# Designs tried in a protein design run: peptides against a protein of PDB entry 6J54. Part 144

Target 1, 223 residues: chain A of PDB entry 6J54
Amino acid sequence: NENLFASFIAPTMMGLPIVTLIIMFPSLLFPTPKRLINNRTISIQQWLIQLTSKQMMAIHNQKGQTWSLMLMSLIMFIGSTNILGLLPHSFTPTTQLSMNLGMAIPLWSATVFTGFRYKTKTSLAHFLPQGTPALLIPMLVIIETISLFIQPVALAVRLTANITAGHLLIHLIGGATLALLNINTMTAFITFTILILLTILEFAVALIQAYVFTLLVSLYLHD
Target 2, 42 residues: chain B of PDB entry 6J54
Amino acid sequence: QFQFTGIKKYFNSYTLTGRMNCVLATYGGIALLVLYFKLRSK

## One batch from the design tools (peptide; made by RFdiffusion4, then SolubleMPNN)

Design b2_p16_7_s3 (from b2_p16_7, 12 letters changed)
Fold by OpenDDE base, seed 3:
Structure b2_p16_7_s3 (fold): chain B 223 residues (1-223), chain C 42 residues (1-42), chain A 16 residues (1-16)
Amino acid sequence: as target 1 above (223 residues)
Amino acid sequence: as target 2 above (42 residues)
Amino acid sequence: LDEVLSQLLLKVLNLL
């Protein structure tokens, strides 16, 4: 049991926390372009950023598009950390709920307050869906208010749970394959194949969860 | 388009202004209830 | 009533 969660312990070297370096490492993989025609890797990165920007900012007006830089940086950070976390014996900061809450709560509060500041009428109206029966209005407003405050928690927990569950599953199936090597080689091969397919899936999940996290923040900004 | 008269003009679940007023009224009611219970305990 | 319940269910599903 201790071996299953060993990968989630914050790494330290000589008593010094390496977590700070791990968090900062993805930033080195995305250098700022200095040329009109950059290297192939940088060009691909820019192309991906442009595509994601077009998709995420399609919901927002010109005033909301000012958040594009922050949202793109967020998706790049979460995506890169999640992908790097799939490396063997790696530590993913996004598996820590504290980090995800630290990201979700400020962003959520910023989006909610921005909505109340610039679109006060619409934001207040969102607490009551259209066509609600008059008798259910007070209860529905309360439920919608509770739903609003659950959003940052759900945002953080969703990301944490999906990434953590993926890591645990890879470790469990990996351990099962090693245990079955001496028992039945054919079954071990099947479990190994499942492990490979699972790892590919986790790569996709890592990117999707990064996208969903930023998308939900964007949707909250749009109200 | 919706045409409401009387109190329904200000408190409805269809118009934007009506929905806003309903939300404000509910929050105001909750605040008054909380205030009532606080004052009752004294 | 069914529409209200469906909307509530959708909200719960969005939170999950």
Scores: peptide ipSAE 0.302, ipTM 0.833, DockQ to the pose 0.021
Fold by OpenDDE base, seed 4:
Structure b2_p16_7_s3 (fold): chain B 223 residues (1-223), chain C 42 residues (1-42), chain A 16 residues (1-16)
Amino acid sequence: as target 1 above (223 residues)
Amino acid sequence: as target 2 above (42 residues)
Amino acid sequence: LDEVLSQLLLKVLNLL
């Protein structure tokens, strides 16, 4: 079991945390545009950012549009880190619950605070869904209040669990493939094929989880 | 299209104001209960 | 009642 989870331990070099450098690395993949017509890679990145920005911020008003930069940076960060984490024998910072909580809690608190500041009535009303019978109102308000405080935890745990589970499966199937190479070559080949399919799936999951994380933050902002 | 009169005007689960008031009333009730138990223990 | 249950269910599903 220790060997299985060894890949999820935060790496250190000479006693210094190299995780900081790993977290900062994705920033190098997204250079700032300098020209009106940039390289193909930068143009594609800008196009994707604009596309996702339009989709996510379509729900928000102009005041919510101010969060566009932060939300887009968040999705790009999580997405890039998740994709980079799928490299063989790589470490994904997003597998660390502490990191995801560190992102989720401030963003959630900011969204909730912003909601209460600018949309006080709507925010307070959100604790009671429409059409609730009068007798169930107190209980439902309590449940909704608890649900609010569970949101940052669920947000962080969801991302962490999905990415971690995916990596675990890749490692397990990969390890099984290596173990079966000398036992049964045909079975090893089948397992390897499954591994390839699983890796492709995990690429999709990585992007989806980044999107869902950012989308939920945006949704909480909208209330 | 909802027409509420009396107490239902202020406390309802359909209008925004009504929902807000219900939430505030619930929190107020809980706060009063907590206060009651706190004062009772002293 | 069905609407309330549906809303609660949706909220639970959103948490999952």
Scores: peptide ipSAE 0.312, ipTM 0.835, DockQ to the pose 0.022; fails the geometry check
Fold by OpenDDE base, seed 2:
Structure b2_p16_7_s3 (fold): chain B 223 residues (1-223), chain C 42 residues (1-42), chain A 16 residues (1-16)
Amino acid sequence: as target 1 above (223 residues)
Amino acid sequence: as target 2 above (42 residues)
Amino acid sequence: LDEVLSQLLLKVLNLL
């Protein structure tokens, strides 16, 4: 049982935490442009960032577009860490709930407080849906208030659960394939095929979760 | 545009101001209830 | 009431 979760233990080197280096490593994969026409790889990266930026910020007004840099950095960070976490024997920091809470809570708080600061009337009005019967107003306001406070938790847990579940499945199926290699080669091959398909799916999930996380933060900002 | 008169003008679920006032009234009511029970226990 | 419930359900589903 402990071997199942061994991949989720924070790695250390000589008693020193190497998690910080792992978290910072994805930043090296996205170099800043230095020329008017950069390398093909950098150009593709910039193109992708531009496309995602246009899609995410299309919902926001000009004031909301101020958050573009932070949101794009967030999606790049989460996406890159999630994808790198799918490498063999890699530690994914986003599998740690503490990290995701550490990202979700401040961002959520910032969006909520920004909403209250600049759009006070609209933000307060969001606690009561339009057209609510008068008798249901107090209860509905309470429910929506609770819903608001659940948002950062749901945001963090969603990311953590999806990435962790993917890693867990890859580990389990991978272990099963190795165990079946000497028992039944045909079943091992089938299981290995499933593992490959699952890994491809997890790549997609990694990107989707990064996008959803950033999108929800953006959505909370837009109110 | 919904034209409300009287108390409905300030407390409605259709206008932004009305919704805001309803929310504030709800929070105020809850705060008063909590205060009441807190003072009652003393 | 049905519209309110549907909106609440959608909000819950968005949290999932």
Scores: peptide ipSAE 0.323, ipTM 0.837, DockQ to the pose 0.022
Fold by OpenDDE base, seed 5:
Structure b2_p16_7_s3 (fold): chain B 223 residues (1-223), chain C 42 residues (1-42), chain A 16 residues (1-16)
Amino acid sequence: as target 1 above (223 residues)
Amino acid sequence: as target 2 above (42 residues)
Amino acid sequence: LDEVLSQLLLKVLNLL
């Protein structure tokens, strides 16, 4: 139904796309520190970034740790956009498959190419699992090659589907709550409670999906 | 610590070099097959 | 074959 997908339409004002401003807005929520001892809010943000950075980059060597800035910026961007998208009647750019593909494909390509550049032998060897019977080698190499090309698609679709499904559920339950207000107040209250719980769940999903997206990009770097 | 002799030394699924060579051989074989069918259709 | 199958399943599960 057209009403269900109205929130997923790209917003425009006087023919100008507002989507660009929406994408850029989350960056304003994370200012750069200028003092040794920053404000309380900035200090908490930096602390969280440092914790997540240490956890994600623990699997990387010194060369891989150079990607820390890119990975942290990616998780902050996706996480912030997903959370802001849970506001009522808000548009989430990450619900658009085109945007997620636009992020996933270049990042995936970069990780794959960097792997081939610095670890050529290891990267080529990953197309064949260790201990494979000789007769299955050609078929398994083909399957592994296909698996490699599915990675960016799965990365984009996973993020898009999770966020989109969450939005649809919130809208459906929200609409049901409004419809039941003048029919049965008790039932409407129950559905509203479910809506609140679902919204909290979607906040968690938003953060998890951002983390998974970034983690997988990081993991593909090491194959 | 794998000890392979002959062709198995270069084409095996246990050593890093062997796995790499198997992958390259597979891609080369596919490329040759594609080339063969392309020339056959003409 | 069991090890190969398990590895394949893990890869599919990882992609999903």
Scores: peptide ipSAE 0.344, ipTM 0.831, DockQ to the pose 0.021

Design b2_p16_7_s4 (from b2_p16_7, 12 letters changed)
Fold by OpenDDE base, seed 5:
Structure b2_p16_7_s4 (fold): chain B 223 residues (1-223), chain C 42 residues (1-42), chain A 16 residues (1-16)
Amino acid sequence: as target 1 above (223 residues)
Amino acid sequence: as target 2 above (42 residues)
Amino acid sequence: LEEVLNQLLLKVLDFL
């Protein structure tokens, strides 16, 4: 059973962490355009980025649109790392809770502090929903404050748990297919088909989790 | 528009200012309670 | 109370 978690161990060569290189590798897949009309691959990437940016920033005013670059970079980073992590025997940095907390906490704090700085009255008012009975106000304010502090934890755990669970399922079914190859080829074929369907699902989950992560950060900014 | 008079004008759950004041009052109350229990333990 | 409960439920659903 320890072999199942071997893929989640941080890879090191000669005592040096390769994790830093793995994190930086997705950045090479998205080169900056230098021409008005670029190559097909770059043009498709830019088109996708523009579409996602328009969808995410439609909620924000002009002041919130200043965060578009950071949010788009975040979704591209998380999405690319998650997809690359689905390669066989690959290490996904986003499966590490420490990395996700390292991203979630600063971004959350930045959104909360920017909210308090520019929209202080509105931000303070968000701790109390409209139309609450007077007797429930103190308890509800406490719940809202706790909810605010749980946001970065929920953001990190959601991403980590979804990606980690997907990886575990792929490894378990993959191991089962290999074990069944020598026992029954027909059942092995069925399990292999399930593995393919699961991998397709995990590709979708990888993109959705990246989108949800960035969207929630943007929503916290909008307040 | 909600017309509130007296204390309800400053502490209400419908207006933005009222909600803000309620939040501040709640935090102030909690801080005073914590301070009271801290002083009582001595 | 129903509105407060709905808001709490929506927050729990957003958390999950």
Scores: peptide ipSAE 0.352, ipTM 0.829, DockQ to the pose 0.022; fails the geometry check
Fold by OpenDDE base, seed 2:
Structure b2_p16_7_s4 (fold): chain B 223 residues (1-223), chain C 42 residues (1-42), chain A 16 residues (1-16)
Amino acid sequence: as target 1 above (223 residues)
Amino acid sequence: as target 2 above (42 residues)
Amino acid sequence: LEEVLNQLLLKVLDFL
């Protein structure tokens, strides 16, 4: 079991935390444009950012669009870290629950508090769905309150679990393929094919989880 | 569209104000219950 | 009641 989780240990060199450098590294992949017509790679990146921004902010009113920069930075950060984590023997900071909680809790709190600040009536009304029978009101309000507090935990755990599970599967199947190379080459080839398919799936999952994380934060803000 | 009279005017599950009041009443009730048990334990 | 249950189910599904 220790060998399975060895890839999730925070990397350090001579006692210095490299985790900070790993977290900062994705920012280097998104350089700021300086020309009116940039390179193809930068143009594609900007195009993708614009598309995702348009999709995410289409749900929000003008007041909610103030959060566009933060939400887009969040999705770019989580997405980039998740994708970079799929590199061989790479460490993904988003596999750490502490990091995801560190992102989820403040963002969730900010969305909830902003909701209470600017939309007090609507925010309080969200604790009670419309059309609730009168006898079920107290219980439903309690359940809705509990649901609210579960949101940041669910947000963090969802991201962590999906990325971590993917990494575990990649490592397990990868290790199995290496072990089977000396036992049965044909079986090793099959497992290797599964590994390739799994890695492709994990790339998609990495992007989807980043999108879902940001979308849910955005949705909580819109509520 | 909604014609509520009496207590239902202030506490309903359909109007925004009514829902807000119901939530506040629920929290107030829970707070009073907690306060009651705390005072009772002393 | 069914609407309330559906809302609860949707919340559970969102959690998953």
Scores: peptide ipSAE 0.336, ipTM 0.835, DockQ to the pose 0.022; fails the geometry check
Fold by OpenDDE base, seed 1:
Structure b2_p16_7_s4 (fold): chain B 223 residues (1-223), chain C 42 residues (1-42), chain A 16 residues (1-16)
Amino acid sequence: as target 1 above (223 residues)
Amino acid sequence: as target 2 above (42 residues)
Amino acid sequence: LEEVLNQLLLKVLDFL
């Protein structure tokens, strides 16, 4: 099991954690434009950011659009780190539960506290769904409060589990293909094809999980 | 749409204010129960 | 009652 999880160990050099540099590296891939007409790569990036921002903010009114910058930075960060983590033998910081909890808990707390501060009546009313029978009100309020506190845990675990499971599966199938190269070339080719299909799927999963994470944070803010 | 009279005016599951009052009442009830058990043990 | 149960089911599905 140690060999299977060796790719998930935090890399260090001479006792210094390189994880900090790896986390900061995706920020260099998104430079700020200085011209009216930029390079093709920067223009495509801006176009993608604009499309995603328009989709994300379609749920919110103008008051909720104040969080647009933070939500877009979050989706770009998680998405870029997940995509870079799919490189062969690379380390993904988002596979670490501590990192995802470090992102999920403060953002969730901020959304909940801002909701209670500016929309107290609506936020308190969300603990009781509409049309509930009078006898079920106390139990349902308790369940809803528990559900609220499970949200940051579910948010962090969902992201970590999906990315980690994808990485483990890619490593396992990749290891199987290498082992089968010297045993049977035909079966190795089949497993290699599965590996390619799986990597394409994991690219999609990486983007979807980043989107779902930010979407849920935005939905918690909206509620 | 919803015209309630009496206690149902303040504690209902349909209006926003009614839902808020129900939530506050449930939290208040739980707090009173916790306080009761804390005072009973001493 | 059915609407309440549906909302509970939707919350469970959101958790999963």
Scores: peptide ipSAE 0.358, ipTM 0.836, DockQ to the pose 0.021; fails the geometry check
Fold by OpenDDE base, seed 4:
Structure b2_p16_7_s4 (fold): chain B 223 residues (1-223), chain C 42 residues (1-42), chain A 16 residues (1-16)
Amino acid sequence: as target 1 above (223 residues)
Amino acid sequence: as target 2 above (42 residues)
Amino acid sequence: LEEVLNQLLLKVLDFL
C-alpha cells in the first residue's frame, strides 16, 4: 500500500531537496520575448497568455487589472507544473498540499485585504446576501464569514485532490496493465488503452484545475 | 427601487448600506457577547 | 427563501 503513494513523496538527492529545482523548472519553458516577431513557440505562448489574460481580467476594472501579471503567472505556473507532472515517473509539486496552501493563502489574503482596502463597503456587504430574511441575517453572516476562511483551504484542497486523484488513477491502471501483461495479454491491451485515454483526460484536468484555481482567485479579488 | 423608512432604512438586506450595517451589527453583537463572557469569567 | 437556498447551493457547488 505504501508503494502506491511512493510517487507522491518529495524527491531528494543526497539529502538535498531537489523539489526546489523541480518547481523552478517550468520557468525555463517560458522565455521572455526579445524580438517584435519571435519564434513560433514563443508567439503561441504569448498569444495564449494574451487570450487568457483578456478572459480572466474582463471582469475587473483598471485597479483589478493590476493583478493580471500575478494571475497569469499563477496559471502558467500551475498549468505547466501539472502538465509536466503527467510525464512518466515524474513528480508534481502541486500534489503537495503544503505547496498549494503556500500559494492559496497569500493570494487569498491579498485579495481579501485588497477588497477591504479599496471596496470596504461592498466587501462588508458581501457577508450578507441580498434578500435575506431578517431573522436569518445573523446566522447567514456567520456562515458567510466561515465560508470566507474556508476559501483558501478549499482552493488548495481542490487542486491537490484533483491532481492527486488523477495521478493515483494513472499509477493504479498503469500498474494493473503491467501486472496483466503476463496474465492476459488481451486484457492488458484493454487496460493500456484505458490508461492512454485517462492520460489524455488528465491533461485536460491539469489545465482546467490551473484555470479554476486562478479564476477563483480572480473572482475573490473582484468580490 | 424600494424606499425604506425608519429602522429598515439602515438595516435591510437589499441596499448596500443596509447590508453593511447588518453585518456590522452582527459582528458588534458577537463582540459584545464575547466581551460579556470574558468579563463574567474574571 | 428560494434565493437563499440557491445561493447556498451555489456555494456548495463551488466547494465541490
Scores: peptide ipSAE 0.320, ipTM 0.833, DockQ to the pose 0.022; fails the geometry check

Design b2_p16_8_s1 (from b2_p16_8, 9 letters changed)
Fold by OpenDDE base, seed 3:
Structure b2_p16_8_s1 (fold): chain B 223 residues (1-223), chain C 42 residues (1-42), chain A 16 residues (1-16)
Amino acid sequence: as target 1 above (223 residues)
Amino acid sequence: as target 2 above (42 residues)
Amino acid sequence: PIDAVFQTLLEILGKL
C-alpha cells in the first residue's frame, strides 16, 4: 500500500527540498561547551561521549585514537537522526540507503586504505587465516576478498534495514490497532500494548544501530 | 617457533610473511589468468 | 568474520 511508504518519501516544502535542513538539525541539539561547568544537558552529553569514546577507542593505539573525533561525531549523528526519526510525522534520513552508503563507503575505504598504508603486512596477511591448509589457500583468499568488498554494503544495508523495518512495523501495528478497535476491543488492546513495547524497542534499536555502525567502522580501522 | 625450509619458508599459512606471500601469489595468479583470457582471443 | 569461522572450524577439526 502506498500509504505505508509515504513516510519514507523525501519531504519538500514549496517545491524545495528540506532534507538538507533535516540532516543539519541534529547538530543544533549538541552545542559546544562554553563554560568549565556546563548545564546538565551538556554535561550529560559530554559524559556519554566520553564513555562511548573510552569503549570504542580501547581497541586502538594512539595512532588509531586520532579517529576518535570522527567516530564520535558519526555515532552522535546517526544516533540523533535515528531517535528523531521516531517522532510522529518525522523523516529519517538514515532510512535512505543512499545516505547510509554515502557514509559507509568513504569510511570503509578510508579505514581499509589506512590499514594498507601503515600495516601493509598484517593487512595483507589478514586475507589468509592462520593455519589454513595449503589446498584451500587460493579459495579462502578469494572469499576473504569478496567479504572485504561486501563490508560497506552490509554496513549500509544493516542500518537502513533495521531503521526502516522498525518504522514499518510501528505503522503496521498501529494501523492494525485502529482497525481492530471496532472489531474486538480486547485484541486491539493487545496490539496496542505490543505497539508501545515495540516503540520502546525501536528507541533502543536506534541507538544500537548507531553504535554498531560506528563500532564496525572502528573494527575495520583496527584490522 | 615455526621453522620452515625451502619454499615453505616463503609460502606458509602460519607466519605473517608467509601469509602475505600466499595472498600476493594468489592475486598474481588471478591477474595472470585474467590476462591470459583477455589475450587468448587475439 | 569469515576468518573467525574458518579458524573455529580448524580448531574443531584439530588442525589448529
Scores: peptide ipSAE 0.034, ipTM 0.772, DockQ to the pose 0.019
Fold by OpenDDE base, seed 4:
Structure b2_p16_8_s1 (fold): chain B 223 residues (1-223), chain C 42 residues (1-42), chain A 16 residues (1-16)
Amino acid sequence: as target 1 above (223 residues)
Amino acid sequence: as target 2 above (42 residues)
Amino acid sequence: PIDAVFQTLLEILGKL
């Protein structure tokens, strides 16, 4: 059990937390554009950011679109960290629940507060779905209130669980492949093929989880 | 679209204002219950 | 409707 979770321990060097450097590393992958027409890499990055920004912020008004920078930076951060985490023997900060809670709780709180500040009536009305029978109104309001407070937890846990589970699965299948190399080479080859397919899936999951995390934050802002 | 009369005008699950009032009434009721139990214990 | 969107997203993910 210790070997399975060893890769999820926060790395330290000489007692100093190198996790800070790992968290900051993705920022180096996204340099600021300096010219009207940049190189291919920056152009593709800007194009992707523009597309995702337009798609994600389409549901928001002008005031809500002020969050575009925050949400785009969030998706780029989570996405990049998740992808980099799939490198062999790499540590993913997003596998740490504390990290994801640290992102989810403030963003959720900000969205909820913003909603109550500028859309008070709509936000209060959101606790009661339309068409609810009169007898179920008090119970449903309570449930919806509880659901609201579960949102940041669910947001953080979802990201943490999906990324962690993916890494664990890759580790287990990889370990099984290595163990089967000397037992049955044919089975080891099949297991290795599954590992490759799984890694491809985890790349997709890494991006999707980043998108979903950001989208849900955006959706909470929209209310 | 909906024609509500009487109390249903203010407390309904279809209009925005009605839903808001229902939520506020629910929270108010809970607050009153909590207050009642606190005052009863003291 | 919002819950339906969440559920749809979860179904697309195939994971929790």
Scores: peptide ipSAE 0.075, ipTM 0.789, DockQ to the pose 0.030
Fold by OpenDDE base, seed 2:
Structure b2_p16_8_s1 (fold): chain B 223 residues (1-223), chain C 42 residues (1-42), chain A 16 residues (1-16)
Amino acid sequence: as target 1 above (223 residues)
Amino acid sequence: as target 2 above (42 residues)
Amino acid sequence: PIDAVFQTLLEILGKL
């Protein structure tokens, strides 16, 4: 009940919000390179950023590649916050729908507005799929417009639901393992094994959701 | 590739310009319908 | 097509 959602309450110390510090904390884990030959950890981070950047920006033209910094910062932020959220007694800001909407709506609106600004004809034509029968055109255009407005909501809800569901499952199974320790050790061991497998899965989900969120924003920009 | 004549030249589901015009026409039609019902209710 | 692939992957993972 309320104990299940206690981990999702925004933490405060003496009435002061710590959420701002938690949101800013991941930035400390990714320092800027100082030397031509950096430390191994920084070199690996830069290599990963370059690989992801090359993969993400391969879809875009030169105008779309101007968004590379924004999209790479976004994926690093969401990915790092999601991974850090899996630490014990940690608060994951991305479990908050308000935060995800706060990221999704501006980025979506920016992609839509940039589309209308630079590719007005293609953006307007995107509301009507090619080869649509003439009788279905009005209804389909309405559906596509509704679909467009659902995109930021779906983007935010997907990220929120996936991360929140993972955290809830970890807490539930973790609580079940503790409860079963005194009842049946064999079942407790099974549930503990499931918990370990689930935690590994949630690490993957955390990275995938960060990638999907950024990729979808990128795809909306490309369209 | 597709040579359309007449009204189909401007309102096509295949050409980019035709699709754009269809979308604009649908939005214009919806706007006119909304205006009609709004003026009718007054 | 890419959205469909990721949606299917998310469905396979049992997540939304």
Scores: peptide ipSAE 0.070, ipTM 0.778, DockQ to the pose 0.028
Fold by OpenDDE base, seed 5:
Structure b2_p16_8_s1 (fold): chain B 223 residues (1-223), chain C 42 residues (1-42), chain A 16 residues (1-16)
Amino acid sequence: as target 1 above (223 residues)
Amino acid sequence: as target 2 above (42 residues)
Amino acid sequence: PIDAVFQTLLEILGKL
């Protein structure tokens, strides 16, 4: 069982945590532009960032659009780390619940506090759905309050569970393919094909989870 | 716009002000209940 | 999410 979870252990070299280096590595893949017309790779990256920014920030007003830089950096960070984590023998920091909670809780609290600061009446009104019968108001307000506090937990667990489950499944199917190579070559080939399809799916999941995480933070800001 | 009379003007589930007041009233009620049970336990 | 569920229930009940 230790072999199954070996890839999720935080790596250390001579007692020094290299996790910090792994977290910082994706930032090297996105250099800052220095020219009016940049290289093709940088131009494509900027184009993608602009497209995603326009899609995500279209819902927000001018004050909300100030968060564009932070939200775009967040999606690029999570997306890049998730994809790099699919490399063999790699460690994904986003598989650690502590990492995701460390991102989710501050961002959630910031969005909630900004909502209460600038849109106090609207934010308080969101605890009660419109058109609620008078007798159900107290119970529904309590439920909605609990729902608010579940948001950061759901945000962190969703990302952690999806990435972790994907990694575990890849390892299990990969182990099964190796075991079947000496037993039945045809079955091993089928399982290997499934493994390839699964890895492609996990690449998509990696990007989707990054997008959903950032989108939900943005939606909480919009209220 | 909805026209409400009496207490329903301030406590309704259709207007922003009414919804806000309902939420505040609910929290106030819960706080009073907690205080009541705390004093009762003494 | 809860608003959507509640709205759906009200629509089923024919009140909204």
Scores: peptide ipSAE 0.060, ipTM 0.769, DockQ to the pose 0.017

